# Peptides against a protein of PDB entry 4Z5W, part 36

Target 1, 305 residues: chain A of PDB entry 4Z5W
Amino acid sequence: IPDVFLELNKLWYFSAQSNLFNGEMPRSLSNSRSISLLSLRNNTLSGQIYLNCSAMTNLTSLDLASNSFSGSIPSNLPNCLRLKTINFAKIKFIAQIPESFKNFQSLTSLSFSNSSIQNISSALEILQHCQNLKTLVLTLNFQKEELPSVPSLQFKNLKVLIIASCQLRGTVPQWLSNSPSLQLLDLSWNQLSGTIPPWLGSLNSLFYLDLSNNTFIGEIPHSLTSLQSLVSKENAVEEPSPDFPFFKKKNTNAGGLQYNQPSSFPPMIDLSYNSLNGSIWPEFGDLRQLHVLNLKNNNLSGNIP

## One batch from the design tools (peptide; aimed at target 1 D186 G256)

Design b2_p17_8_s3 (made by RFdiffusion4, then SolubleMPNN; from b2_p17_8, 6 letters changed)
Fold by OpenDDE base, seed 4:
Formats: structure tokens, sequence, C-alpha cells
Structure b2_p17_8_s3 (fold): chain B 305 residues (1-305), chain A 17 residues (1-17)
């Protein structure tokens, strides 16, 4: 990418995604005063990520996903006072979330999907201080770590939480009950154990639940048959979606089905590939908005209602 | 011995292909 962005003083949107750009991010781009939306996803950009947040005063969205960047996560990003959305997916950091992210008040959407992030306990402890954080994607990180159950963790405004394919141990954490606005939860492809907690059915906005491919035991909580978002069409408040798309994968080798917004996901309960027992509750028939009920590969018995 | 199907890691929702 040429170092000409100083001259482009009116450039508001720069998308150079899915190209063959290599080398470092141009210094003039890292100092651009005009750019609001920057997407360089799916390139071969290298070096350390550096942004001059004091210069980049209009930066609202940053997508650097699927690049060959190295080094630490830029600790100065919280100084980008308008930066709302960050996609750092598929950047091999081999790092922890910077402590400075406690101060990241502009942050609304963050993805580190497949970014070799370590220490989930520290990551969640830091990110809980992001009061405006609505979307958090941490898929393919924290390999074989324990999902913290610390009751003090609080994501008050969280709408989308995705921590899939981490081989995480532990149970469904009680601190998620402190996120009453949660709409989408994906904890699939972990090693989570214990019972599915009944308080999940109290998350009135939860329309998408994926707990598939875990080690959950016991009965399906009857409270899941009363998920309000799946009983009635609530007026889906058009919340500003993150500027990055989502991809639902069946495995690492499968192409992902693209979803441009969290609201584009079908209303779903996926509890497949667990060790759940007991019957299917007839009251699942009350979930008139439910598009997908996946209970396959469990130890369920009795009649199908 | 039912070899548990190798849980092909990398399922779920991602923000990249």
Amino acid sequence: as target 1 above (305 residues)
Amino acid sequence: SVVPPSQELGGGIHTVE
C-alpha cells in the first residue's frame, strides 16, 4: 500500500480488503486524520500494528483481520477516542489483552477470533470495564483454559458473546446472568461441563443459544421453553451491528456461512453433541419464533412431543 | 471402543472465513 494518505485529507472510508497487499501498514495511513472506517482484512500485511490515535481522531472502525501482523496488541488503541469496532481476527498475536483496554470506553465491538490470545481470566477481567462493549468474539483462543466463573465479572451491555472452539473447561458462568441484554451466546466447541443453568431462560433477549459440542449433563432446563424472545416477536431494537461480518462454521476446514449482522442469525437453540438426558419438554412448542432446535447426539429419551 | 468423533475444532461463530 503506497504511503500517500497524507494527501488524501478527505478520505473517510478506506476498504482494501481481500487483496494481495504486503509489507507494513503505511505510516501516512496510521496518521490519517480523515479516515473513519479502515478495512485491510484478508491481506498479507506484516509488522507490528501501530496507530497514531492522537492523529486518527475520526477512526471509528478498524478491520485488520486475516493479516500477517506480529507482536503485541496495540496498547494505545483506547486513546482512539472514537474507535468503536475492532476486528483483529486471524492475527497471530500470542498475547494477552492489554491492561489499557480497561479504559476503552468507545469500544462497542471487539473480535479476536483465532488470534492466539491467551489468559481468558485476564481478558474478561479487563474487558468487563468496557462499559459500551456490546459484541465480544473470542473464538479459537485460550486453548484448554478454564472459563472463569468469578461472580464479580460484569458485562452490563453485552448483546453478543461468542467464545467458541477454545476447548474451555469449567461450567456456564454465573456472571453471564449479569448480562440481561444478551441476544446471542455461542459457547460451542468447548469442554464445558456440569448442567445447563436454569437462569439462561431468564435472558429475555436471548434468541440464539449455541452450547453444542460440550460435555453438559443432566436435563434440559425447562426455563429454556420460556425464552421471551423465542415466544414472541419483541420489537428487535435495531442496535448498531458491528462493522465486521460473522461466519458460522461447522469445523475449521469448512467455509463459513456469512451473516452480516447478529440479527441475521436464525433464532436457535443448539444443545447438540452433549450428554444431556431426560425428555424433550413439550413446551418447546411455545417457542413460536424458534427456527432451529438442535438436540441431536445427546442421551435424551421418552417421546418426541 | 467408540472413538469419540474427533471434535473437529474450529466450529462455531467466527469473524473471518
Scores: peptide ipSAE 0.540, ipTM 0.836, DockQ to the pose 0.615
OpenDDE base, seeds 1, 2, 3, 5: peptide ipSAE 0.494, 0.469, 0.499, 0.485; ipTM 0.819, 0.799, 0.812, 0.806

Design b2_p17_8_s4 (made by RFdiffusion4, then SolubleMPNN; from b2_p17_8 with R2V T14L T16V D17E)
Fold by OpenDDE base, seed 1:
Structure b2_p17_8_s4 (fold): chain B 305 residues (1-305), chain A 17 residues (1-17)
Amino acid sequence: as target 1 above (305 residues)
Amino acid sequence: SVTPPSTELGGGILTVE
């Protein structure tokens, strides 16, 4: 990418995604005063990620996903006082979340999906201080770590939490009950154990629950039949979506279905591939907004309602 | 062994069919 952005003093949006750009990010771009939305995703950009946050005073969205960047996560990003959305998916950092992210009050949406992030305990302890954080995607990180169950963890404004395919140990953490605005929870493809907690049914905005491919035992909590967002449409708060797309993939080699908004996901409960027992509750019939109920590959018994 | 789907651009919901 040429170093010409100094002359582009009115540039508000720059998208150069899905090209063959290589080398480092141009210094003039890293110092742009005008840019609000920057997307360089799906290129071969390399080197250390550097942004001059003191210059980039208008930066609101940053998408650098699927590049060949190396080194540390930029610890100065919290100094970008208007920066709301960060997509760093598929950047191989091999790092922990910087402690400076405790101060990242502008942050609303963060993805580190498949970015070789380490230490989930530290990551969640840091990110809980981001009071405006609504979307957190940490899929394909933290391999074989333990999901922290520390009751003091608080994500009060969290709406979307995706921590799939980490082979995480532990249980569904009670601290998630402190996220009453949670709309989407994906903890699939882990090694989570214990029972599914009844308080999940108290999350009145939860329309998408994926706990599939774990080691959960016991009965399906009856409280899941009372998920208010799946009973009635009245609570469908259309919130501003993150500036990055979601992808649902069938296989690693298959093209993913792109979803631009979390609200575009079909209302779903997936509890498949666990060790759940007991009956299917007839009251699942009360979930009039539910599109997908997946209970396959469990130890369920009794009548199908 | 069902290989977990790789998230593409942006962090996706992983569903295994």
Scores: peptide ipSAE 0.219, ipTM 0.684, DockQ to the pose 0.161
OpenDDE base, seeds 2, 3, 4, 5: peptide ipSAE 0.250, 0.057, 0.200, 0.027; ipTM 0.705, 0.675, 0.698, 0.671; seeds 2, 4 fail the geometry check

## One batch from the design tools (peptide; aimed at target 1 N87 F244 P245)

Design b2_p18_1 (made by RFdiffusion4)
Pose (drawn by RFdiffusion4):
Structure b2_p18_1 (pose): chain A 291 residues (1-233, 242-249, 256-305), chain P 18 residues (1-18)
Amino acid sequence: IPDVFLELNKLWYFSAQSNLFNGEMPRSLSNSRSISLLSLRNNTLSGQIYLNCSAMTNLTSLDLASNSFSGSIPSNLPNCLRLKTINFAKIKFIAQIPESFKNFQSLTSLSFSNSSIQNISSALEILQHCQNLKTLVLTLNFQKEELPSVPSLQFKNLKVLIIASCQLRGTVPQWLSNSPSLQLLDLSWNQLSGTIPPWLGSLNSLFYLDLSNNTFIGEIPHSLTSLQSLVSKPDFPFFKKGLQYNQPSSFPPMIDLSYNSLNGSIWPEFGDLRQLHVLNLKNNNLSGNIP
Amino acid sequence: SATEEALASADEMGIYTD
């Protein structure tokens, strides 16, 4: 990508995604005062990611995903004070999230999916301090680590939480109850154990729950039949393993408890869930009748 | 078990971004 961005001082939107571009991002792009939306994803771009946050005061959305970059996660990123969305997926950082991210108050959407992020314990202790974070994707990182149960964790405004295919040990942590506005929860494809917490039925905005492919035991909590959003009625897309979904509401309401060790019966009160589109209880130890 | 077999054969499963 040519180094001509000093000359293009009115450029607020640049999208070069899904091409064959390689090499580093030109430094002038890293200094662009006017750039707001930048999408370079799905190229062969490489090197240490450098962004001058004193210079890029209009940067609001950054998508460098699925590229050949290496090095660390830039620690100066919280200083890009208008940056609201970062898609860093499929960049092999082989690194932890910098502590400075606790100060990233403009951040509303973050994806480190399949990015070789280590230490979920430290990553979550940091990111809980980003007060405006509404969506977090940590899928395909933290391999075989433990999902922290530390009760001090609070993600207050969190709407979407996805940490799948990390083979995480531990249980569904109670501190997730501190995310009362949670819409979409995906903990699937992990090693999670214990029972399914009844408090999940207390999440009034939750419409999508994927607990599939874990080691969960015990009963289906009765509170799931009283889930409010299941009983009654911005750009950074998601892919489901790939089928594209543009926003969280693009996912039909779902309960997927499949591929666990769950026991007991199916509650008749599930009939109260009139807005439920998908109910997947396959590959469990469930017994009794079908209500 | 079916779960063990599913996890052993899994490759980049779940919701993710590109």

Design b2_p18_1_s1 (made by RFdiffusion4, then SolubleMPNN; from b2_p18_1, 7 letters changed)
Fold by OpenDDE base, seed 5:
Structure b2_p18_1_s1 (fold): chain B 305 residues (1-305), chain A 18 residues (1-18)
Amino acid sequence: as target 1 above (305 residues)
Amino acid sequence: SATEEALKNAKDKGITTE
């Protein structure tokens, strides 16, 4: 990318995604006072990620996903006082989240999907201080770690939590009960065990639940038949979605379906590929907004209602 | 088990942003 951004003093949006750009980010780009939205996703950019936050006073969105950046996660990002959304998916950091992220009050949406992030306990302990954090995507990190179940963890404003395909051990963490605004939960493709906790049915905004491909046991909590968002069409306050898309692959060889916002996911309960027993509750018929109920590959018995 | 083999190959499962 050429070093010409000093002359572009009115440049508000720069999108150069899905090209063949290589080398480092130009210094003039890292010092741009005008840029609000920066997307360089799906290139071959390299070197360290450096942003001059004292210069980049208008930066609100950063998408650097699917690049060949190296080095540490830039610890100065919290100094970018307007930076709300960060997508660092598929950047191989091999690192922990910086302690400085405790001060990241502007942060609303963060993805480190498939970024070789380590130490889930430290990551969650840091990120709980981000009081405006609504979307957190940590899929394909923390391989074989234990999902912490520390009741002191608080994500008060969390709406979207995705921690899939980490081979995580542990149980559904009780600290999620402190997230009453949770709308989407994906903990699929882990090694989570124990019972599905009844308090999940108290998350009145939860319309998408994926606990599939784990080792959960016991009965399906009856409280899941009373999920308010799936009983009645609440006028969901259209909150601003993350500036990055979500992807869900059905099969390994299939192109992923793109979802531009969390609300584009169909209302779903997926408990498939566990060791759940007991009956299917007839009261699942009360979930009039539910599009997908997937209970396959369990130990369920009795009549299908 | 078939479930354990599926878990080992889970590199492309769940929701991502990539």
Scores: peptide ipSAE 0.510, ipTM 0.861, DockQ to the pose 0.787
OpenDDE base, seeds 1, 2, 3, 4: peptide ipSAE 0.506, 0.281, 0.279, 0.294; ipTM 0.855, 0.779, 0.771, 0.764

Design b2_p18_1_s2 (made by RFdiffusion4, then SolubleMPNN; from b2_p18_1, 8 letters changed)
Fold by OpenDDE base, seed 1:
Structure b2_p18_1_s2 (fold): chain B 305 residues (1-305), chain A 18 residues (1-18)
Amino acid sequence: as target 1 above (305 residues)
Amino acid sequence: SPTAEALAKAKDQGITTE
C-alpha cells in the first residue's frame, strides 16, 4: 500500500479488503487524523501492527483480519479513544491480551478468532473492565486451557460471546449469569463438562445457544423451554452490529455461510454431541421462534414429543 | 456413516470472524 494518506486529509473510510496487498501498513495511514473506518482484511500485510492513537483521533473501526502481521498485540490501542470495533481474526500473535485493555472503555466489539491468543483467565479478567464490550469472539484460541469460573467476572453489556473450538475444560461459568443482555452464546467444540445450568433459561434475550461438541452430562434444563426470546418476537432488540462479519461452516457446504449481523443467525438451540440424558421436554413446543433444535448424539431417551 | 459424521465434525469450528 503506498504511503500517500497524508494527502488524503478527508478520508474517513478506507476499505482495501480481499486484495493482494503485501508489506507493512504505510506510516501515513497509521497517522491519519481523518480516518474513522479502516479495513485491510484478507491481504498479505506483514510487520508489526502500529497505530499512532494520538494522531488517529477519529478511528472507530479497525479490521486487519486475515493478514500476515507479526509481533505483539498493540498495547496502545486503548489510547484510540473512539475505537469501538476491532477485528484481529487470523493474525498469529502467540500472545496474551495486553493489560492496557483494562482501560479500553470505547471498545464495543472485539474478535481474536484464530489468533493464537493465550491465557483465557487473564484475557477475561482484563476484558471484564471494558464496560461497553458487547461482542467478544475468541474462537480457536486458548487450546486446552480451563475456562475460568470465577464468580467475580462481570460482562454487564455482553450480547455476543463466542469461544468455540478451544478445547477448553471446565463448566459453563456462573459469571455469565451476570450478562442479562446475552443474545448469542457459542461454546461449541470444547471439553466443557458438568450439567447445563438452569440459569441459562433466565437469559431473556438469548436466541442462539450452541453448546454442541462438549462433554455435558445430566438432563436438559427445563428452563430452556422458557427462553423468552424464543417464545415471543417482542424482545428482538435490533442493536448496532459489529462492523465485521461472522462465519459459520456447515457440514454440507464447502464454504462457510457469512452473517453480517448476529440477528441474521437463525434462532437455535444446539446441544448435539454431548452426554445428555433424560427426555426431550414437550415444552420445547412453546419456543415458537425456534428455527433449529439440535439434540443429536446424546444419551436421550423416552418419547419424542 | 461414522466416517461421514467424523468428516462433518472435522469441518465445524463454531462461529468465527475469518
Scores: peptide ipSAE 0.498, ipTM 0.856, DockQ to the pose 0.508
OpenDDE base, seeds 2, 3, 4, 5: peptide ipSAE 0.483, 0.487, 0.487, 0.492; ipTM 0.849, 0.853, 0.850, 0.855

Design b2_p18_1_s3 (made by RFdiffusion4, then SolubleMPNN; from b2_p18_1, 7 letters changed)
Fold by OpenDDE base, seed 1:
Structure b2_p18_1_s3 (fold): chain B 305 residues (1-305), chain A 18 residues (1-18)
Amino acid sequence: as target 1 above (305 residues)
Amino acid sequence: SATDEALANAKDKGITTE
């Protein structure tokens, strides 16, 4: 990318996604006072990510996903006082989340999907201080770590939590009960154990639950049949989605489906590929908004209602 | 190894932003 952004003093939105750009991010771009939305996703950009937050006073959204950046996560990003959305998916950092992110009060949406992030305990301890954090995507990180169950963890405004495919050990953490606005939870493809906690059914905004491909035992909690967002349409709060898309593959050989908003996901309960026992509750029939109920590959018994 | 097959299968699973 040429170093010409000094002349572009009115540039508010720059999207150069899905090109063949290589080399480092231009210094003039890293110092742009005008830019609000920056997307350079799906290129071959390299070097250290550096943003001059003292200059980039209008930066609100940053998508650098699927690039060849190296080095550390930029610890100065919390100094970008208007920065709300960050997508750093598929950047091989091999790092922990910086301690400076405790001060990241502007942050609303963060993705490190497939970014070789380490130390989930430190990551969650840091990110709980981000009072405006609504969307957190940590898929394909923290390989074989333990999901912390520390009850003091608080994500008060969390709406979307995705920590899939980490081979995480532990249980469904009780600290998630402190997130009453949770709409989408994906903890699939881990090594989570224990029972599915009944308090999940108290999350009145939860319309998408994926606990598939874990080691959960016991019965399906009856409280899941009372998820208010799946009983009635009235609780569909259209909140501003993050400026980055979500992807889910249906089949190993199919292209990923793109979802521009969390609300574009079909209302779903997926508990498949666990060790759950007992019966299927007939009261799942009360979930009139439910599009997908997946209970396959468990130890369930009795009649199908 | 069974771990490598599990890791290969895991790369395409769950919701991502990539």
Scores: peptide ipSAE 0.514, ipTM 0.865, DockQ to the pose 0.508
OpenDDE base, seeds 2, 3, 4, 5: peptide ipSAE 0.264, 0.262, 0.271, 0.036; ipTM 0.771, 0.761, 0.760, 0.694

Design b2_p18_1_s4 (made by RFdiffusion4, then SolubleMPNN; from b2_p18_1, 7 letters changed)
Fold by OpenDDE base, seed 4:
Structure b2_p18_1_s4 (fold): chain B 305 residues (1-305), chain A 18 residues (1-18)
Amino acid sequence: as target 1 above (305 residues)
Amino acid sequence: SPTEQALASAKDKGITTE
């Protein structure tokens, strides 16, 4: 990428995703006063990520995902006072979340999907201080760590939490009950154990629940049959979605489906590939907005209602 | 094992932003 962005004083949006750009991010780009939306996703960019937050006063969205960047997570990002959305997926940091992110008040959407992030306890302890954080994606990190159940953790404004494919141990954390606005929860492909907690059914905005491929035992909580978002079409106020797309692979041979917003996910309960027992509640029939109910590969018995 | 094949395929499972 040429170092010409100083001359582009009116450049508001720069998307150069899915190209063959290599080398470092241009210094003029990291000092751009005009850029609000920056996407360099899916290139071969390298070096240290550096942004001059004192210069980049209009920066609102940053997508650097799927690049060959190295080194630490930029600790100065909280100084980018308008920066709301960050996608750092598939950047091999091998790092912890910086302590400075406690002060990241502008942050609304964060992804570190497949970024070799370590220490989930520290990450959640830091990120809980981000009062405007609505979307958090931490898939493919924290390998074999324990999902902290510390009741003091509070994500009051959290709408989307995705921590899939981490091989995490522990239980469904009680601190999630402090997130009453939660709409999408993906904890799939972990080693989570215990019972599915009944308080999940109290999350009135929860329309997408993936607990599949864990080691959950016991009965399906009857409270899941009363998930209000799945009973009635509440006018879900479409809050501003993250500026980064979501991806879900269906089957091993199918290309990943792209979802441009969380609301594009079908209303779903996936409890498949656990050790759940008991009956399928007939009251699942009350979930008239539910598109996908996946209970396969469990120890369920009785009649199919 | 079925678990190892599931684990090998698990790198591509769940929602991502990549």
Scores: peptide ipSAE 0.505, ipTM 0.860, DockQ to the pose 0.662
OpenDDE base, seeds 1, 2, 3, 5: peptide ipSAE 0.551, 0.274, 0.503, 0.247; ipTM 0.857, 0.787, 0.859, 0.760; seed 1 fails the geometry check

Design b2_p18_2 (made by RFdiffusion4)
Pose (drawn by RFdiffusion4):
Structure b2_p18_2 (pose): chain A 291 residues (1-233, 242-249, 256-305), chain P 18 residues (1-18)
Amino acid sequence: IPDVFLELNKLWYFSAQSNLFNGEMPRSLSNSRSISLLSLRNNTLSGQIYLNCSAMTNLTSLDLASNSFSGSIPSNLPNCLRLKTINFAKIKFIAQIPESFKNFQSLTSLSFSNSSIQNISSALEILQHCQNLKTLVLTLNFQKEELPSVPSLQFKNLKVLIIASCQLRGTVPQWLSNSPSLQLLDLSWNQLSGTIPPWLGSLNSLFYLDLSNNTFIGEIPHSLTSLQSLVSKPDFPFFKKGLQYNQPSSFPPMIDLSYNSLNGSIWPEFGDLRQLHVLNLKNNNLSGNIP
Amino acid sequence: PSHGDSAFITTESPSSVS
């Protein structure tokens, strides 16, 4: 990509995604005072990611995903004070999230999916301090680590939480109850154990729950039949493992408890869930009748 | 239990060329 961005001082939108571009991002792009939307994803771009946050005061959305970059996660990123969305997926950082991210108050959407992020314990203790974070994707990282149960964790405005295919040990942590506005929860494809917490049924905005492919035991909590959003009625897309979904509401309401060790019966009160599109209880130890 | 075909969500875009 040519180094001509000093000359293009009115450029607020640049999208070069899904091409064959390689090499580093030109430094002038890293200094662009006018750039707002930048999408370079799905190229062969490489090197340490450098962004001058004193210079890029209009940067609001950054998508460098699925590229050949290496080095660390830039620690100066919280200083890009208008940056609201970062898609850093499929960049192999082989690193932890910098502590400075606790100061990233403009951040509303973050994806480190399949990015070789280590230490989920430290990553979550940091990111809980980003007060405006509404969506977080940590899928395919933290391999075989433990999902922290530390009760001090609070993600207050969190709408979408996705940490799948990490093979996480531990249980569904109670501190997730500190995210009362949670819409979409995906903990699937992990080593999670214990029982399914009844408090999940207390999440009034939750419409999509993927607990599939875990080691969960015990009963289906009765509270799931009283889930409010299942009973009654911005750009950074998601892929399901790939089928694209543009926003969290693109996912039809779902309960997927499949591929666990769950026991007991199916509650008749599930009939109360009139807005439920998908109910997947396959590959469990469930017994009794079908209501 | 063994893992099956019950899907998970990611933001990893499939590779493509314009």

Design b2_p18_2_s1 (made by RFdiffusion4, then SolubleMPNN; from b2_p18_2, 9 letters changed)
Fold by OpenDDE base, seed 1:
Structure b2_p18_2_s1 (fold): chain B 305 residues (1-305), chain A 18 residues (1-18)
Amino acid sequence: as target 1 above (305 residues)
Amino acid sequence: PEKGDAGFLTTVPPKSVK
């Protein structure tokens, strides 16, 4: 990418995603005062990520995902006072989340999917201080770590939590009950154990639940049949979506489904590929908004209602 | 247990077979 962004003093949106750009990010781009939305996703950009937050006063969205950047996560990003959305997916940091992210008050949406992030306990402890954090995607990190269950963790404004395919151990953490606005939870493809907690059914905004491919035991909580978001249409709060798309990665090389907004996800309960027992509750019939109920590959018995 | 066809969510685009 040429170093010409000093001349582009009115450039508000720069998207150069899905090209063949290589080399480092231009210094003029890292110092742009005008850019609000920057997407360089899916290139071969390299070097260390550096942004001059004192210059980049209009930066609201940053998508650097799927590049060949190296080095640490930029600890100065919280100084980008308008920066709301960060997509650092598929950047191999091999790092922990910087402590400076405790001060990241502008942050609303963060993705580190497949970014070799380490220490989930530290990551969640840091990120809980981000008061405006609504979307957190940590898929394909923290390999074989334990999902912390510390009740003091609080994500008050969290709407979307995705921590899939980490081989995480532990149980469904009680601290998630402190996120009453949670709409989407994906903890699939882990090594989570224990029972599915009944308090999940108290998350009245929860319309998408994926606990598939874990080691959960016991019965399906009856409280899941009373999820208000799945009973009635009225609670579909259209909230500002992250400036990055989501993808459902299927095991088959068949093209993953793209979802531009969390609201575009079908209302779903996926508990498949666990060790759940007992019956399918007839009251799942009350979930009139439910599009997908996946209970396959469990130890369920009785009648199908 | 055979890891089923259930996909997980990510922000990494699938490799587009271009």
Scores: peptide ipSAE 0.427, ipTM 0.798, DockQ to the pose 0.678
OpenDDE base, seeds 2, 3, 4, 5: peptide ipSAE 0.420, 0.361, 0.413, 0.424; ipTM 0.800, 0.718, 0.790, 0.798; seed 3 fails the geometry check

Design b2_p18_2_s2 (made by RFdiffusion4, then SolubleMPNN; from b2_p18_2, 9 letters changed)
Fold by OpenDDE base, seed 1:
Structure b2_p18_2_s2 (fold): chain B 305 residues (1-305), chain A 18 residues (1-18)
Amino acid sequence: as target 1 above (305 residues)
Amino acid sequence: PEKGDAPFLTTVPPSSIK
């Protein structure tokens, strides 16, 4: 990318995603006062991620995903006082979340999906201080770590939590009950054990639940049949989505589904590929907004209602 | 366990994951 952004003093949005750009980010771009939205996703950019947050006072969204950046996660990002959304997916950091992110009050949406992030306990302990954090995507990190169940963890404004395909051990953490605005929970493709907790059914905004491909045992909590977001349409709060889309990889090599916002996800309960027993509750019929109920590959018995 | 690649939610196109 040419070092010409000093001349572009009115540039508010720069998208150069899905190109063949290589080398480092130009210094003029890292010092741009005008840029609000920066997307360089899906290039071959390299070097260390550096942003001059004192200069980049208008930066609100940063998408650097799928690049060949090296080094540490830039610890100065919390100094970008307007920075709300960060997509760092598929950047091989091999790092922990910086302690400075405790101060990241502007942060609303963060993705480190497939970024070789380590120490989930530290990551969640840090990120709980981000009081405006609504979307957290941590898929394909923390390999074989234990999902912390520390009750003191609190994500008050969390709406989207995705920690899939981490081979995480542990149980569904009780601290998630402190996230009453949770709309989407994906903990699929882990090694989570124990029972599915009944308090999940108290998350009145929860319309998408994926607990598939774990080692859960016991009965399906009857409280899941009373999820208000799945009973009535009235609770679909259209809230500001992240400035980055979501993608669902399917098992088939066919193109992934793109979801531009969390509300574009089909209302779903996926509990497939566990060791759940007991009956399918007839009261799942009350979930009139539910599009997908996946209970396959369990030990369920009785009548199909 | 399901056979094949794990389905997952991410913030990059699956083509970019290869």
Scores: peptide ipSAE 0.399, ipTM 0.834, DockQ to the pose 0.448
OpenDDE base, seeds 2, 3, 4, 5: peptide ipSAE 0.373, 0.388, 0.350, 0.375; ipTM 0.801, 0.804, 0.783, 0.820

Design b2_p18_2_s3 (made by RFdiffusion4, then SolubleMPNN; from b2_p18_2, 10 letters changed)
Fold by OpenDDE base, seed 3:
Structure b2_p18_2_s3 (fold): chain B 305 residues (1-305), chain A 18 residues (1-18)
Amino acid sequence: as target 1 above (305 residues)
Amino acid sequence: PELGDAPFLTTVPPKSIK
């Protein structure tokens, strides 16, 4: 990428995703006063990520995902006072979340999917201080760590939580009950154990639940048959979605589905590939908005309603 | 057990969406 962004003093949006750009990010781009939206996703850019937040006063969205960047997570990003959305998926940091992210009040959407992030306890303890955080994606990190159950953890405004394919141990954490606005939860492809907690059915906005491919035991909580968002056509408030799309990754290299917004997901309960027992509740028939109920590969018995 | 086609969510595009 040429170092010409100093001359582009009116540049508001720069999208150069899915090209063949290599080398470092241009210094003029890292100092751009005009740029609001920056996407360099799916290139071969390298080196340390550096942004001059004192110069980049208009920066609101940053997508650097699927590049060859290395080193530490930029600890100065909280100084970008308008920065709301960050996609750092598939960047090999081999790092913890910086403590400076406790002060990241502008942050609304964060993805580190497959970014070699370590220490989930520290990550959640830091990110709970981001009062405006609505979307958090931590898939393919924290390999074989324990999902913290510390009751003091609080994500008041959290709407989307995705921590899939981490081989995480532990239980469904009680601190998620402090997130009453939660719409989407994916904890699939972990080693989570215990029972599915009944308080999940009290999350009135929860329309997408994926607990598949874990080690859950016991009965399906009857309270899941009363999920209000799946009973009634609540108008999914078109809240500001992250500027980055989501993808359903199959284990097969077959084409994943792209979802531009969380509201574009089909309403779903996936509890497949666990050790759940007991019956299927007939009251799942009350979930008039439910598109997908997946209970396969469990120890369920009795009649199919 | 064959861990069948249980999808999980990510922000990384699959190779086939290029």
Scores: peptide ipSAE 0.377, ipTM 0.779, DockQ to the pose 0.604
OpenDDE base, seeds 1, 2, 4, 5: peptide ipSAE 0.370, 0.308, 0.359, 0.367; ipTM 0.779, 0.673, 0.766, 0.783; seed 2 fails the geometry check

